# Peptides against a protein of PDB entry 1EMU, part 37

Target 1, 132 residues: chain A of PDB entry 1EMU
Amino acid sequence: PPYLKWAESLHSLLDDQDGISLFRTFLKQEGCADLLDFWFACTGFRKLEPCDSNEEKRLKLARAIYRKYILDNNGIVSRQTKPATKSFIKGCIMKQLIDPAMFDQAQTEIQATMEENTYPSFLKSDIYLEYT

## One batch from the design tools (peptide; made by RFdiffusion4, then SolubleMPNN)

Design b2_p14_6_s2 (from b2_p14_6 with D4A Y5I V9I)
Fold by OpenDDE base, seed 3:
Structure b2_p14_6_s2 (fold): chain B 132 residues (1-132), chain A 14 residues (1-14)
Amino acid sequence: as target 1 above (132 residues)
Amino acid sequence: SPEAIEEEILESLL
């Protein structure tokens, strides 16, 4: 069943609607749902290839992602991203150089945080175990 | 789907 695949890799978990739902519920209880939301925001943002129709939308989204997750020093995403990574993103925003990959490093760092901490904890959680 | 979640999150930021 799918829940067994979720235990094999974070990728499998994040590729499953039910898995995402349970994981997000767990993260909310832990006060760190922003990790997952940011991760998905980055993925979605990267898929928005530069074009005339997407230009303004992409800029607005980039600014919003930056303000919500990177600039907020009290946020879990900000605390789990390296200063150099945050500085790079800030630079992109200030220069209005909105490359689809501008959040890639931050996403990688947040993914590592989940891999090392919240994902293993989820697999030991009541939410997951009761589902199995 | 995961893609739907991505879109929902992005839309919530606008």
Scores: peptide ipSAE 0.776, ipTM 0.972, DockQ to the pose 0.910
Fold by OpenDDE base, seed 2:
Structure b2_p14_6_s2 (fold): chain B 132 residues (1-132), chain A 14 residues (1-14)
Amino acid sequence: as target 1 above (132 residues)
Amino acid sequence: SPEAIEEEILESLL
């Protein structure tokens, strides 16, 4: 069943609607749902191919992602991303150079945080175990 | 779907 695949890799968990739902619920209880939300925001943003018609939208989205997750020093995403990574993103925003991959390094760092901490904890959680 | 979640999160930021 799918829940067994979730335990094999974070990728499998994040590729399943039910897995995402349960994991997000768990993260909310832990006060760190922003990790997952940021990860999905980065993925969605990267999929938006730049063109003349969506330039303003992409800039607006990039700014929103930056302000919500990177700029907030009290946020878990900000705390789990390296200063150089945050500085790079800030630079992109200030220069209005909005490459689809501008959040890739930050996403990688947040993914590592989940892999090392919240994902293993989820697999030991009542939420996951009761589902199985 | 994961793609739907991506879109929902992005839309929530606008």
Scores: peptide ipSAE 0.778, ipTM 0.972, DockQ to the pose 0.912
Fold by OpenDDE base, seed 1:
Structure b2_p14_6_s2 (fold): chain B 132 residues (1-132), chain A 14 residues (1-14)
Amino acid sequence: as target 1 above (132 residues)
Amino acid sequence: SPEAIEEEILESLL
């Protein structure tokens, strides 16, 4: 069943709607749901290919992602991303150079955080175990 | 779907 695949890899968990829902619930209880939300925001943002018709939308989204997750020094995402990574993103925003990949390094760092901490904890959680 | 989650999150930011 799918829940067994979730235990094999974070990728399998994040590719399943039910898995995402349970993991997100767990993260909310841990006060770190922003890790997952940011990860998905980055993925969604990267899929928006630059063109004349969506330039304004992409800039607004980039700014929103930056302000919500990166600029907030007390946020879990900010605490789990490196200063150089955050500085690069800030630079992109200030220069209005909005490349689809501008959040890639930050996403990688947040993914590593989940892999090493919250994902293993989730597999030991009552939420996951009761589902199985 | 994962894509639906992506869209939901992005829309919530605007």
Scores: peptide ipSAE 0.778, ipTM 0.972, DockQ to the pose 0.876
Fold by OpenDDE base, seed 4:
Structure b2_p14_6_s2 (fold): chain B 132 residues (1-132), chain A 14 residues (1-14)
Amino acid sequence: as target 1 above (132 residues)
Amino acid sequence: SPEAIEEEILESLL
């Protein structure tokens, strides 16, 4: 069943709608749902093909991601990203140089945080175990 | 789907 694949890799969990739902519920209870939301925001943002017609929209999205997750010093994403990474993102925003990959390093760091902490905890949680 | 979630999150930011 799919839930066994979820225990084999975070990738399998994040590729499954039910897995995402359960994991997000768990993260909300832990006060760190922003980790997952940021991860998906980065993935979605990277998929947006840059062109003249969507430049303004991409800038708005980048700014929104930055303000919500990176600039908020009290947020879990900000606390789990390195200062140099956050500084780079800030620089991109200030210069209005919005490369599709501008959040890649931050996403990598947040993914590592999930892999090392929240994902293993999820697999030991009542939410996951009751589902199995 | 994961892609739908991506879009939903992005739209919620605007």
Scores: peptide ipSAE 0.778, ipTM 0.972, DockQ to the pose 0.870

Design b2_p14_6_s3 (from b2_p14_6, 4 letters changed)
Fold by OpenDDE base, seed 1:
Structure b2_p14_6_s3 (fold): chain B 132 residues (1-132), chain A 14 residues (1-14)
Amino acid sequence: as target 1 above (132 residues)
Amino acid sequence: SPEAIIEEILESLL
């Protein structure tokens, strides 16, 4: 069943709508749902191919991601990303150089945080175990 | 499968 695949890899969990729902619920209880939301925001942003018709929308979205997750020094995402990574993103925003990959390093760092901490904890949680 | 949640997150930011 799918829930067994979720325990094999974070990738399997994040590729399953039911798995995402349970994991997100768990993260909300832990006060760190922004880790997952940011991760998906980065994925979604990268999928938006730059073109003349969506340039303004992409800039607006990039700014929103930056302000919500990176600029907030007290936020979980900001605390789990390197200063150089955050500085790079800030630079992109200020220069209005909005490359689809501009959040890749931050996403990688947040993914590592989940892999090392929240994902293993989720597999030991009542939420996951009761589902199985 | 994750497409729906991605759209939800992006829309919530705008």
Scores: peptide ipSAE 0.762, ipTM 0.969, DockQ to the pose 0.847
Fold by OpenDDE base, seed 5:
Structure b2_p14_6_s3 (fold): chain B 132 residues (1-132), chain A 14 residues (1-14)
Amino acid sequence: as target 1 above (132 residues)
Amino acid sequence: SPEAIIEEILESLL
């Protein structure tokens, strides 16, 4: 069943609607749902193909991701990303160099945080165990 | 699939 696959990899969990729902509920209870939301925001942003018709939208979205998750010094995403990574993103925003991969390093760092901390904790949580 | 969740998150940012 799918819940067994969720225990094998974070990606299997994040590719399943039920898995995402349970994991997000868990993260909200832990006060760190922004980790997952940021991760998905980065994924969605990267999928947007740069073109003349969506340049303004992509810039606006990049700014929004930056302001909500990176610039917020009190946020968990900001605390779990390296200064050099945040500085790079800031530079991209300031220069309006909005490459689809501009959040990749930050996403990698947040993914590592989830894989090393919240994901293992989720697999030991009442939410997951009661579901199984 | 996570597509609907991704769209929801992106829309919430705009």
Scores: peptide ipSAE 0.757, ipTM 0.968, DockQ to the pose 0.886
Fold by OpenDDE base, seed 3:
Structure b2_p14_6_s3 (fold): chain B 132 residues (1-132), chain A 14 residues (1-14)
Amino acid sequence: as target 1 above (132 residues)
Amino acid sequence: SPEAIIEEILESLL
């Protein structure tokens, strides 16, 4: 069943709508749902291929991601990303150089945070275990 | 499968 695959890899969990729902519920209880939301925001942003018709949208979205997750010093995403990574993103925003990959390093760092902490904790949580 | 969730998150930011 799918829940067994969720325990095999974070990728499997994040590729399953039911898995995402349960994991997000768990993260909300832990006060760190922004980790997952940011991760998906980065994925979605990267999928937006640059073109004349979506240039303004991409810039707006990049700025929104930056303001919500990177600039907020009280946010868990900001606390779990390296200063150099945040500085790079800031530079892209300020220069309006909005490459699809501009959040890749931050996404990698947040993924590592989830892999090392919240994901293992989720697999030991009542939410997951009761689902199984 | 995660496409709908991604779109929801992105739209919430705009």
Scores: peptide ipSAE 0.755, ipTM 0.968, DockQ to the pose 0.812
Fold by OpenDDE base, seed 2:
Structure b2_p14_6_s3 (fold): chain B 132 residues (1-132), chain A 14 residues (1-14)
Amino acid sequence: as target 1 above (132 residues)
Amino acid sequence: SPEAIIEEILESLL
């Protein structure tokens, strides 16, 4: 069943709508749902291929991601990303150099945080165990 | 499968 695949890898969990729903609920209770939301925001942003027609939209979205997750020093995403990574993103925003991969390093760091902490905790949570 | 969640998150940011 799908819930067993979720325990095999974080990737399997994040590729399943039911898995995402349960994991997000768990993260909200832990006060760290922004980790998952940021991860998906980065994925969605990277999929937007640059062209003349979406340049303004991509810039606006990049700024929004930066302001919500990177700029907020009290936020969990900001606390779990390296200063150099945040500085790079800020530089891209200020220079308006909006490469599809500009959030890749930050996404990698947040993914590592989930792999090491929240994902294992989720697999031991009442939410997951009651589902199984 | 996660496409809908991605779109919802992106739209919530704009």
Scores: peptide ipSAE 0.759, ipTM 0.968, DockQ to the pose 0.884

Design b2_p14_6_s4 (from b2_p14_6, 4 letters changed)
Fold by OpenDDE base, seed 1:
Structure b2_p14_6_s4 (fold): chain B 132 residues (1-132), chain A 14 residues (1-14)
Amino acid sequence: as target 1 above (132 residues)
Amino acid sequence: SPEEIEQEILESLL
């Protein structure tokens, strides 16, 4: 069953709609749902191919992601990303250099946080265990 | 789907 694959890798969990739903519910209870939301925002953003027709939209999205997750120093995403990473993103925003990969390093750092902390905790949670 | 979740999150930011 899919829930066994979820325990094998975070990637398997994040590739399954039901797995994502349960994991996000768990993260909400832990006050850290922003980790997952940011991760998905980065993935979605990277998939937007730069072109004349979506330049304004991409800039708006980049600014929104920056302001919601990076700029807020008290936010969990900001606390779990390195200063140099945040400074790079800020620089991209200020210079309006919006490369599809501009959030890649931040996403990697947040993914590592989930791998090391929230994902293992999820597999030990009542939410996951009662589902199995 | 994961892709739908990505789009929902992005749309919520606009």
Scores: peptide ipSAE 0.784, ipTM 0.973, DockQ to the pose 0.873
Fold by OpenDDE base, seed 5:
Structure b2_p14_6_s4 (fold): chain B 132 residues (1-132), chain A 14 residues (1-14)
Amino acid sequence: as target 1 above (132 residues)
Amino acid sequence: SPEEIEQEILESLL
């Protein structure tokens, strides 16, 4: 069953709508839902192929992601990303150099945070265990 | 789906 795959890898959990729903509910209770939202925002952003028709949209999205998750020093994403990573993103925004991969390092760091902390905790949570 | 979640989150930022 899918819930067994969720325990095998975070990737499997994040590929399943039901898994995502349960995990996000857990993260919200822990005050860490922004970790997952940022991760998905990065994935969605990277999928946007640069072209003349979406240049303005991509810039607006990049700025929004930056302001929401990176610039907020009190946010969980900002606290779990390295200064050099945040500085790089800031530089991209200031220079308006919006590469599809500009959030990749930040996404990697947030993914590592989930892998090391919230994902293992989720597998021990009442939410997950009661679902099994 | 995961893709729908991605789009929902991105749209919520604009």
Scores: peptide ipSAE 0.782, ipTM 0.973, DockQ to the pose 0.876
Fold by OpenDDE base, seed 4:
Structure b2_p14_6_s4 (fold): chain B 132 residues (1-132), chain A 14 residues (1-14)
Amino acid sequence: as target 1 above (132 residues)
Amino acid sequence: SPEEIEQEILESLL
């Protein structure tokens, strides 16, 4: 069953709508749902191919991601990303150089945080175990 | 789907 695959890899969990729903519920209870939301925001943003017609929208979206997750010093994403990574993103925003990959390093760092901490905790949570 | 979740999150930011 799918829930067994979720325990084998974070990738399998994040590729399943039901898995995502349960994991997000768990993260909300832990006060760190922003980790997952940021991860998905980065993935979605990277998929937006830059062109003349969407430049303004992409800039607006990048700024929103930056303000919500990176600039917020009290946020879990900000606390789990390295200063150099946040500085790079800030630089991209200030220079209005919005490359699809501008959040890649931050996403990698947040993914590592989930892999090492929240994902293992989820697998021993009541939410996951009750689902099995 | 995961792709739909991506879009929902992005749209919520605008």
Scores: peptide ipSAE 0.784, ipTM 0.973, DockQ to the pose 0.871
Fold by OpenDDE base, seed 3:
Structure b2_p14_6_s4 (fold): chain B 132 residues (1-132), chain A 14 residues (1-14)
Amino acid sequence: as target 1 above (132 residues)
Amino acid sequence: SPEEIEQEILESLL
């Protein structure tokens, strides 16, 4: 069953709607759902191919992601991303150089945080174990 | 789907 694959890799968990739902519920209880939301925001943003028709939308999205997750010093995402990474993103925003990959490093760092902390904890949680 | 979740999150930011 899918839940066994979830225990084998975070990637498998994040590729399954039910897995995502349970994991997000767990993260919300832990006060760190923003980790997952940011991760998905980055993935979605990267998939938006730059073109004239979506330039304004992409800029607005980039700014929104930056303001919500990177600029907020009290946020879990900001605390779990390196200063150099945040500075790079800020630079992209200020220069309006909105490359699809501009959040890649931050996403990698947040993914590492989940891999090392919240993902293992989720697999030991009542939410996951009761589902199995 | 995961893709739908991505879009929902992005849309919620605007």
Scores: peptide ipSAE 0.782, ipTM 0.973, DockQ to the pose 0.874

Design b2_p14_8_s1 (from b2_p14_8, 5 letters changed)
Fold by OpenDDE base, seed 3:
Structure b2_p14_8_s1 (fold): chain B 132 residues (1-132), chain A 14 residues (1-14)
Amino acid sequence: as target 1 above (132 residues)
Amino acid sequence: SPEEIEQEILDSLL
């Protein structure tokens, strides 16, 4: 069953709608839902191919992601990303150089945070264990 | 789907 694959890798968990739902519920209870939301925002953003018709939309999205997750010093994402990474993103925003990969490093760092902390905890949680 | 979740999150930011 899919839940067994979830225990094998975070990637498998995040590739499954039910897995995502349970994991997000868990993260919300832990006050860390922004980790997952940011991760998905980065993935979705990267998939938006730059073109004249979506330039404004991409800029707005980049700014929104930056303001919500990176600029907020009280946020879990901000606390779990390196200063150099945040500075790079800020630079992209200020220069309006909106590359699809501009959040890649931040996403990697947040993914590492989940891998090391919340993901293992999820697999030991009542939410996951009761599902199995 | 994961893709739908991505889109929902992005839409919520606008």
Scores: peptide ipSAE 0.790, ipTM 0.973, DockQ to the pose 0.872
Fold by OpenDDE base, seed 1:
Structure b2_p14_8_s1 (fold): chain B 132 residues (1-132), chain A 14 residues (1-14)
Amino acid sequence: as target 1 above (132 residues)
Amino acid sequence: SPEEIEQEILDSLL
């Protein structure tokens, strides 16, 4: 069953709608749902290929992601990303150099945070165990 | 789907 695959890898969990739903519920209870939301925002953003028709939209999205998750020094995403990574993103925003990969390093760091902390905790949570 | 979740999150930012 899918729930067994969720325990095998974070990738399997994040590739399953039901798994994502349960994991996000868990993260909300832990006050760190922004980790997952940011991760998905980065993935969605990277899929937007630069072109004349979506330049404005991509810039707006990049600014929104930056302001919500990176600029907020009290946010969990900001606390779990390195200063150099945040500085790079800020530079991209200020220079309006909006490459599809501009959030990749931050996403990697947040993914590592989930792998090392929240994902293992989720597998021990009542939410997951009662589902199985 | 995961892709739908991506879009929902992005839409919520605009």
Scores: peptide ipSAE 0.786, ipTM 0.973, DockQ to the pose 0.874
Fold by OpenDDE base, seed 4:
Structure b2_p14_8_s1 (fold): chain B 132 residues (1-132), chain A 14 residues (1-14)
Amino acid sequence: as target 1 above (132 residues)
Amino acid sequence: SPEEIEQEILDSLL
C-alpha cells in the first residue's frame, strides 16, 4: 500500500496527495507547515517558464515567496535557511533578476530539514500510525 | 495531485 512507500522515502510521500495531506496536517500541529508550503511554492515557481508575457507575474510571485517565507525572521523557513542563501534571494529580488532556479538552494535546505527532522517524526506520529 | 497543490499554494500568495 502507498503508506509503506511513504516510509521508504520523502519523495514517495510528497508524490502522493493523501500522503501530502497527512504530512501537512502533522506539520500544522507542529507549527511548521510552512516548510512544506514553501517547498511546493519553490517547485511550482521553478516550473513557470520565463517570458515577456509573464515577467511581471513571476516577479510578483517571487516577491511574495520572499516576503512570506524568507523575510519573516520568526518563520520556520527563515530559521532553517542559511544566511548566504537568504542574501542571494534578496539580491535577486532587489535586482529584479528572477531566474526560475533562484529558490533552488533554499528549497534544498528546507528539504534537508524535513528529511532529517519532521519527516522521521511524522513516521512516528499518531497521524501516520493510525493511518497504517 | 501534487501539481494541483503547487498551483493552490502559488495562487494563495497572489
Scores: peptide ipSAE 0.784, ipTM 0.972, DockQ to the pose 0.870
Fold by OpenDDE base, seed 5:
Structure b2_p14_8_s1 (fold): chain B 132 residues (1-132), chain A 14 residues (1-14)
Amino acid sequence: as target 1 above (132 residues)
Amino acid sequence: SPEEIEQEILDSLL
């Protein structure tokens, strides 16, 4: 069953709608749902191919992601990303150089945080165990 | 789906 695959890798969990739902519920209870939301925002942003027709949209999205997750020093995403990574993103925003991969390093760092902390905790949680 | 969730998150930012 799918829930067994969820325990094999975070990737499998994040590829399953039910898995995502349960994991997000868990993260909300832990006060760190922004980790997952940021991760998905980065993935969605990277998929937007730069072109003349979506340039303004991409810039607005990049600014929004930056303001919500990176600039907020009290946010968990900001606390779990390296200063150099945040500085790079800020630079991209200031220079209006909006490459599809501009959030890749931050996403990697947040993914590592989930892999090392929240994902293992989720597999030990009542939410997951009661589902199985 | 994961793709729908991605879009939902992005839409919520604008």
Scores: peptide ipSAE 0.789, ipTM 0.973, DockQ to the pose 0.874

Design b2_p14_8_s2 (from b2_p14_8, 5 letters changed)
Fold by OpenDDE base, seed 4:
Structure b2_p14_8_s2 (fold): chain B 132 residues (1-132), chain A 14 residues (1-14)
Amino acid sequence: as target 1 above (132 residues)
Amino acid sequence: SPEQIEQEILDSLL
């Protein structure tokens, strides 16, 4: 069953709508749902191919991601990203150089945080165990 | 789907 695959890799969990739903519920209870939301925001943003017609929208979206997750000093994403990574993102925003990959390093760092902390905790949670 | 979740999150930011 799918829930067994979820225990084998975070990738399998994040590729399953039911898995995502349960994991997000768990993260919300832990006060760190922003980790997952940011991860998906980065993935979605990277998929937006830059062109003249969507330049303004991409800039607006990048700014929104930056303001919500990176600039928020009290946020879990900000606390789990390196200063150099956040500075790079800020630089991109200020210079209006919005490359599809501008959040890649931050996403990698947040993914590592999930892999090492929240994902293992989820597999020991009542939410996951009750589902099995 | 994961792709739908991506879009929902992005849409919520705008």
Scores: peptide ipSAE 0.797, ipTM 0.974, DockQ to the pose 0.869
Fold by OpenDDE base, seed 1:
Formats: structure tokens, sequence, C-alpha cells
Structure b2_p14_8_s2 (fold): chain B 132 residues (1-132), chain A 14 residues (1-14)
């Protein structure tokens, strides 16, 4: 069953709608749902290929992601990303150099945070165990 | 789907 695959890898969990739903519920209870939301925002953003028709939209999205998750020094995403990573993103925003990969390093760092902390905790949570 | 979740999150930012 899918729930067994969720325990095998974070990738399997994040590739399953039901798994994502349960994991996000868990993260909300822990006050760190922004980790997952940011991760998905980065993935979605990277999929937007630069072109004349979506330049404005991509810039707006990049600014929104930056302001919501990176600029907020009290946010969990900001606390779990390195200063150099945040500085790079800020530079991209200020220079309006909006490459599809501009959030990749931040996403990697947030993914590592989930792998090392929240994902293992989720597998021990009542939410997951009662589902199984 | 995961892709739907991506779009929902992005849409919520605009």
Amino acid sequence: as target 1 above (132 residues)
Amino acid sequence: SPEQIEQEILDSLL
C-alpha cells in the first residue's frame, strides 16, 4: 500500500496526494507547514519556462516567494536557509535576474531539513500511525 | 496531485 512507500522515502511521500495531505496536516500542528509549502512553490516556480508572455508573472511570483518565506527572519524557512543562500536570492530579486533555478539551493536546504527532522517525526506521529 | 498542489500554492501567492 502507498503508506508503506511513504516510509521508504520522502520522495514517495511528496509524490502522493494523500501522503502530502497527511504530512502537511502534521506540519501545521508542528507550526512548520511553510517548509512544505515553500518546497512546492519552488518546484512550481522552476517549471515556469521564461518567455515574453510570462515575464511579469514570474517576477511577481519570485518576489512573493522571497517576501513570504525568505525575507521573514522569524519564519521557519528563513531560519533553515543559509545566509549566503538568502543573500543570493535577494540579489536576484533586486537585479530582476529571475532564473528558473534561483530557488534551487534554498529548496535543497529546506528538503534536507525535512529529511533530517520533520519527515522522521511524521513517521512516528499519531497521524501517520493511525492511518496505517 | 502534486502538480495541483504546486499550482494552488503559487496561485495563493498572487
Scores: peptide ipSAE 0.797, ipTM 0.974, DockQ to the pose 0.873
Fold by OpenDDE base, seed 2:
Structure b2_p14_8_s2 (fold): chain B 132 residues (1-132), chain A 14 residues (1-14)
Amino acid sequence: as target 1 above (132 residues)
Amino acid sequence: SPEQIEQEILDSLL
C-alpha cells in the first residue's frame, strides 16, 4: 500500500495526495508547516515558464514567496536557509531578475531539513501510525 | 494531486 512507500522515501510521500495531507497535518501541529508549503511553492514557481504574458505574475509570486518565507527572521524557513542563499534571493528580487531556478538552493536546503528532521519524526508520529 | 497543491499554495500567496 502507498503508506509503505511513504516510509521508503520523502519523494514518495510528497507524490501522494493522502501522504501530503497527513504530513502537513503533522507539520502544523509541530509549528513547521511552512517547510512543506515553501517546498511546494518553489516547485510550482519553477514550473512557470517565463514569457511576456506572465512576467508580472512571476515577479509578484517571487516577491510573495520572499516576503512570507525568507524575509521573516522568526520563520522556520528563514532559520533553515543559509544567509548566502537568502541574500541571493533578495538580490534577485531587488534586481528583478526572476529566473525559474532562483529558489532552487533554498528549496534544496529546506528539503534537507525535512529529510533529516520532520520526515523521520512523521514516520514515528501517531498520525502516521494510526493511518497504517 | 501534488500539482493541485502547488497551485493552491501559489494562489494563496497572491
Scores: peptide ipSAE 0.800, ipTM 0.974, DockQ to the pose 0.873
Fold by OpenDDE base, seed 5:
Structure b2_p14_8_s2 (fold): chain B 132 residues (1-132), chain A 14 residues (1-14)
Amino acid sequence: as target 1 above (132 residues)
Amino acid sequence: SPEQIEQEILDSLL
C-alpha cells in the first residue's frame, strides 16, 4: 500500500496526494507547515519557463516567495536556510535576474531539514501510525 | 495531485 512507500522515502510521500495531506497536517501541528509550502512553491516556480509573456508573473512570484519565506526572519524557512543562500536570493530579486533555478539551493536546504527532522518525526506520529 | 498543490501554493502568493 502507498503508506509503506511513504516510509521508504520523502520523495514517495511528496508524490502522493494523501501522503502530502497527512504530512501537511502534521507539520501544521508542529508549527512548520511553511517548510512544505515553500518546497512546493520552489518546485512550481522552477517549472515556469521564462518567456516574454510570463516575465512579470515570474518576477511577482519570485518577490512573493522571497517576502513570505526568506525575508521573514521569524519564519521557519528563514531560520533553516543559510545566510549565503538568502543573500543570493535577495541579490537576484534586487537585480531582477529571475532564473528558474534561483531557489534551488534554498529548496535543497529545506528538503534536508525535512529529511533530517520533520519527516522522521512524521513516521513516528499518531497521524501516520493511526492511518496505517 | 502534487502539481495541483504546487499551483495552489503559487496562486495563494499572488
Scores: peptide ipSAE 0.798, ipTM 0.974, DockQ to the pose 0.873

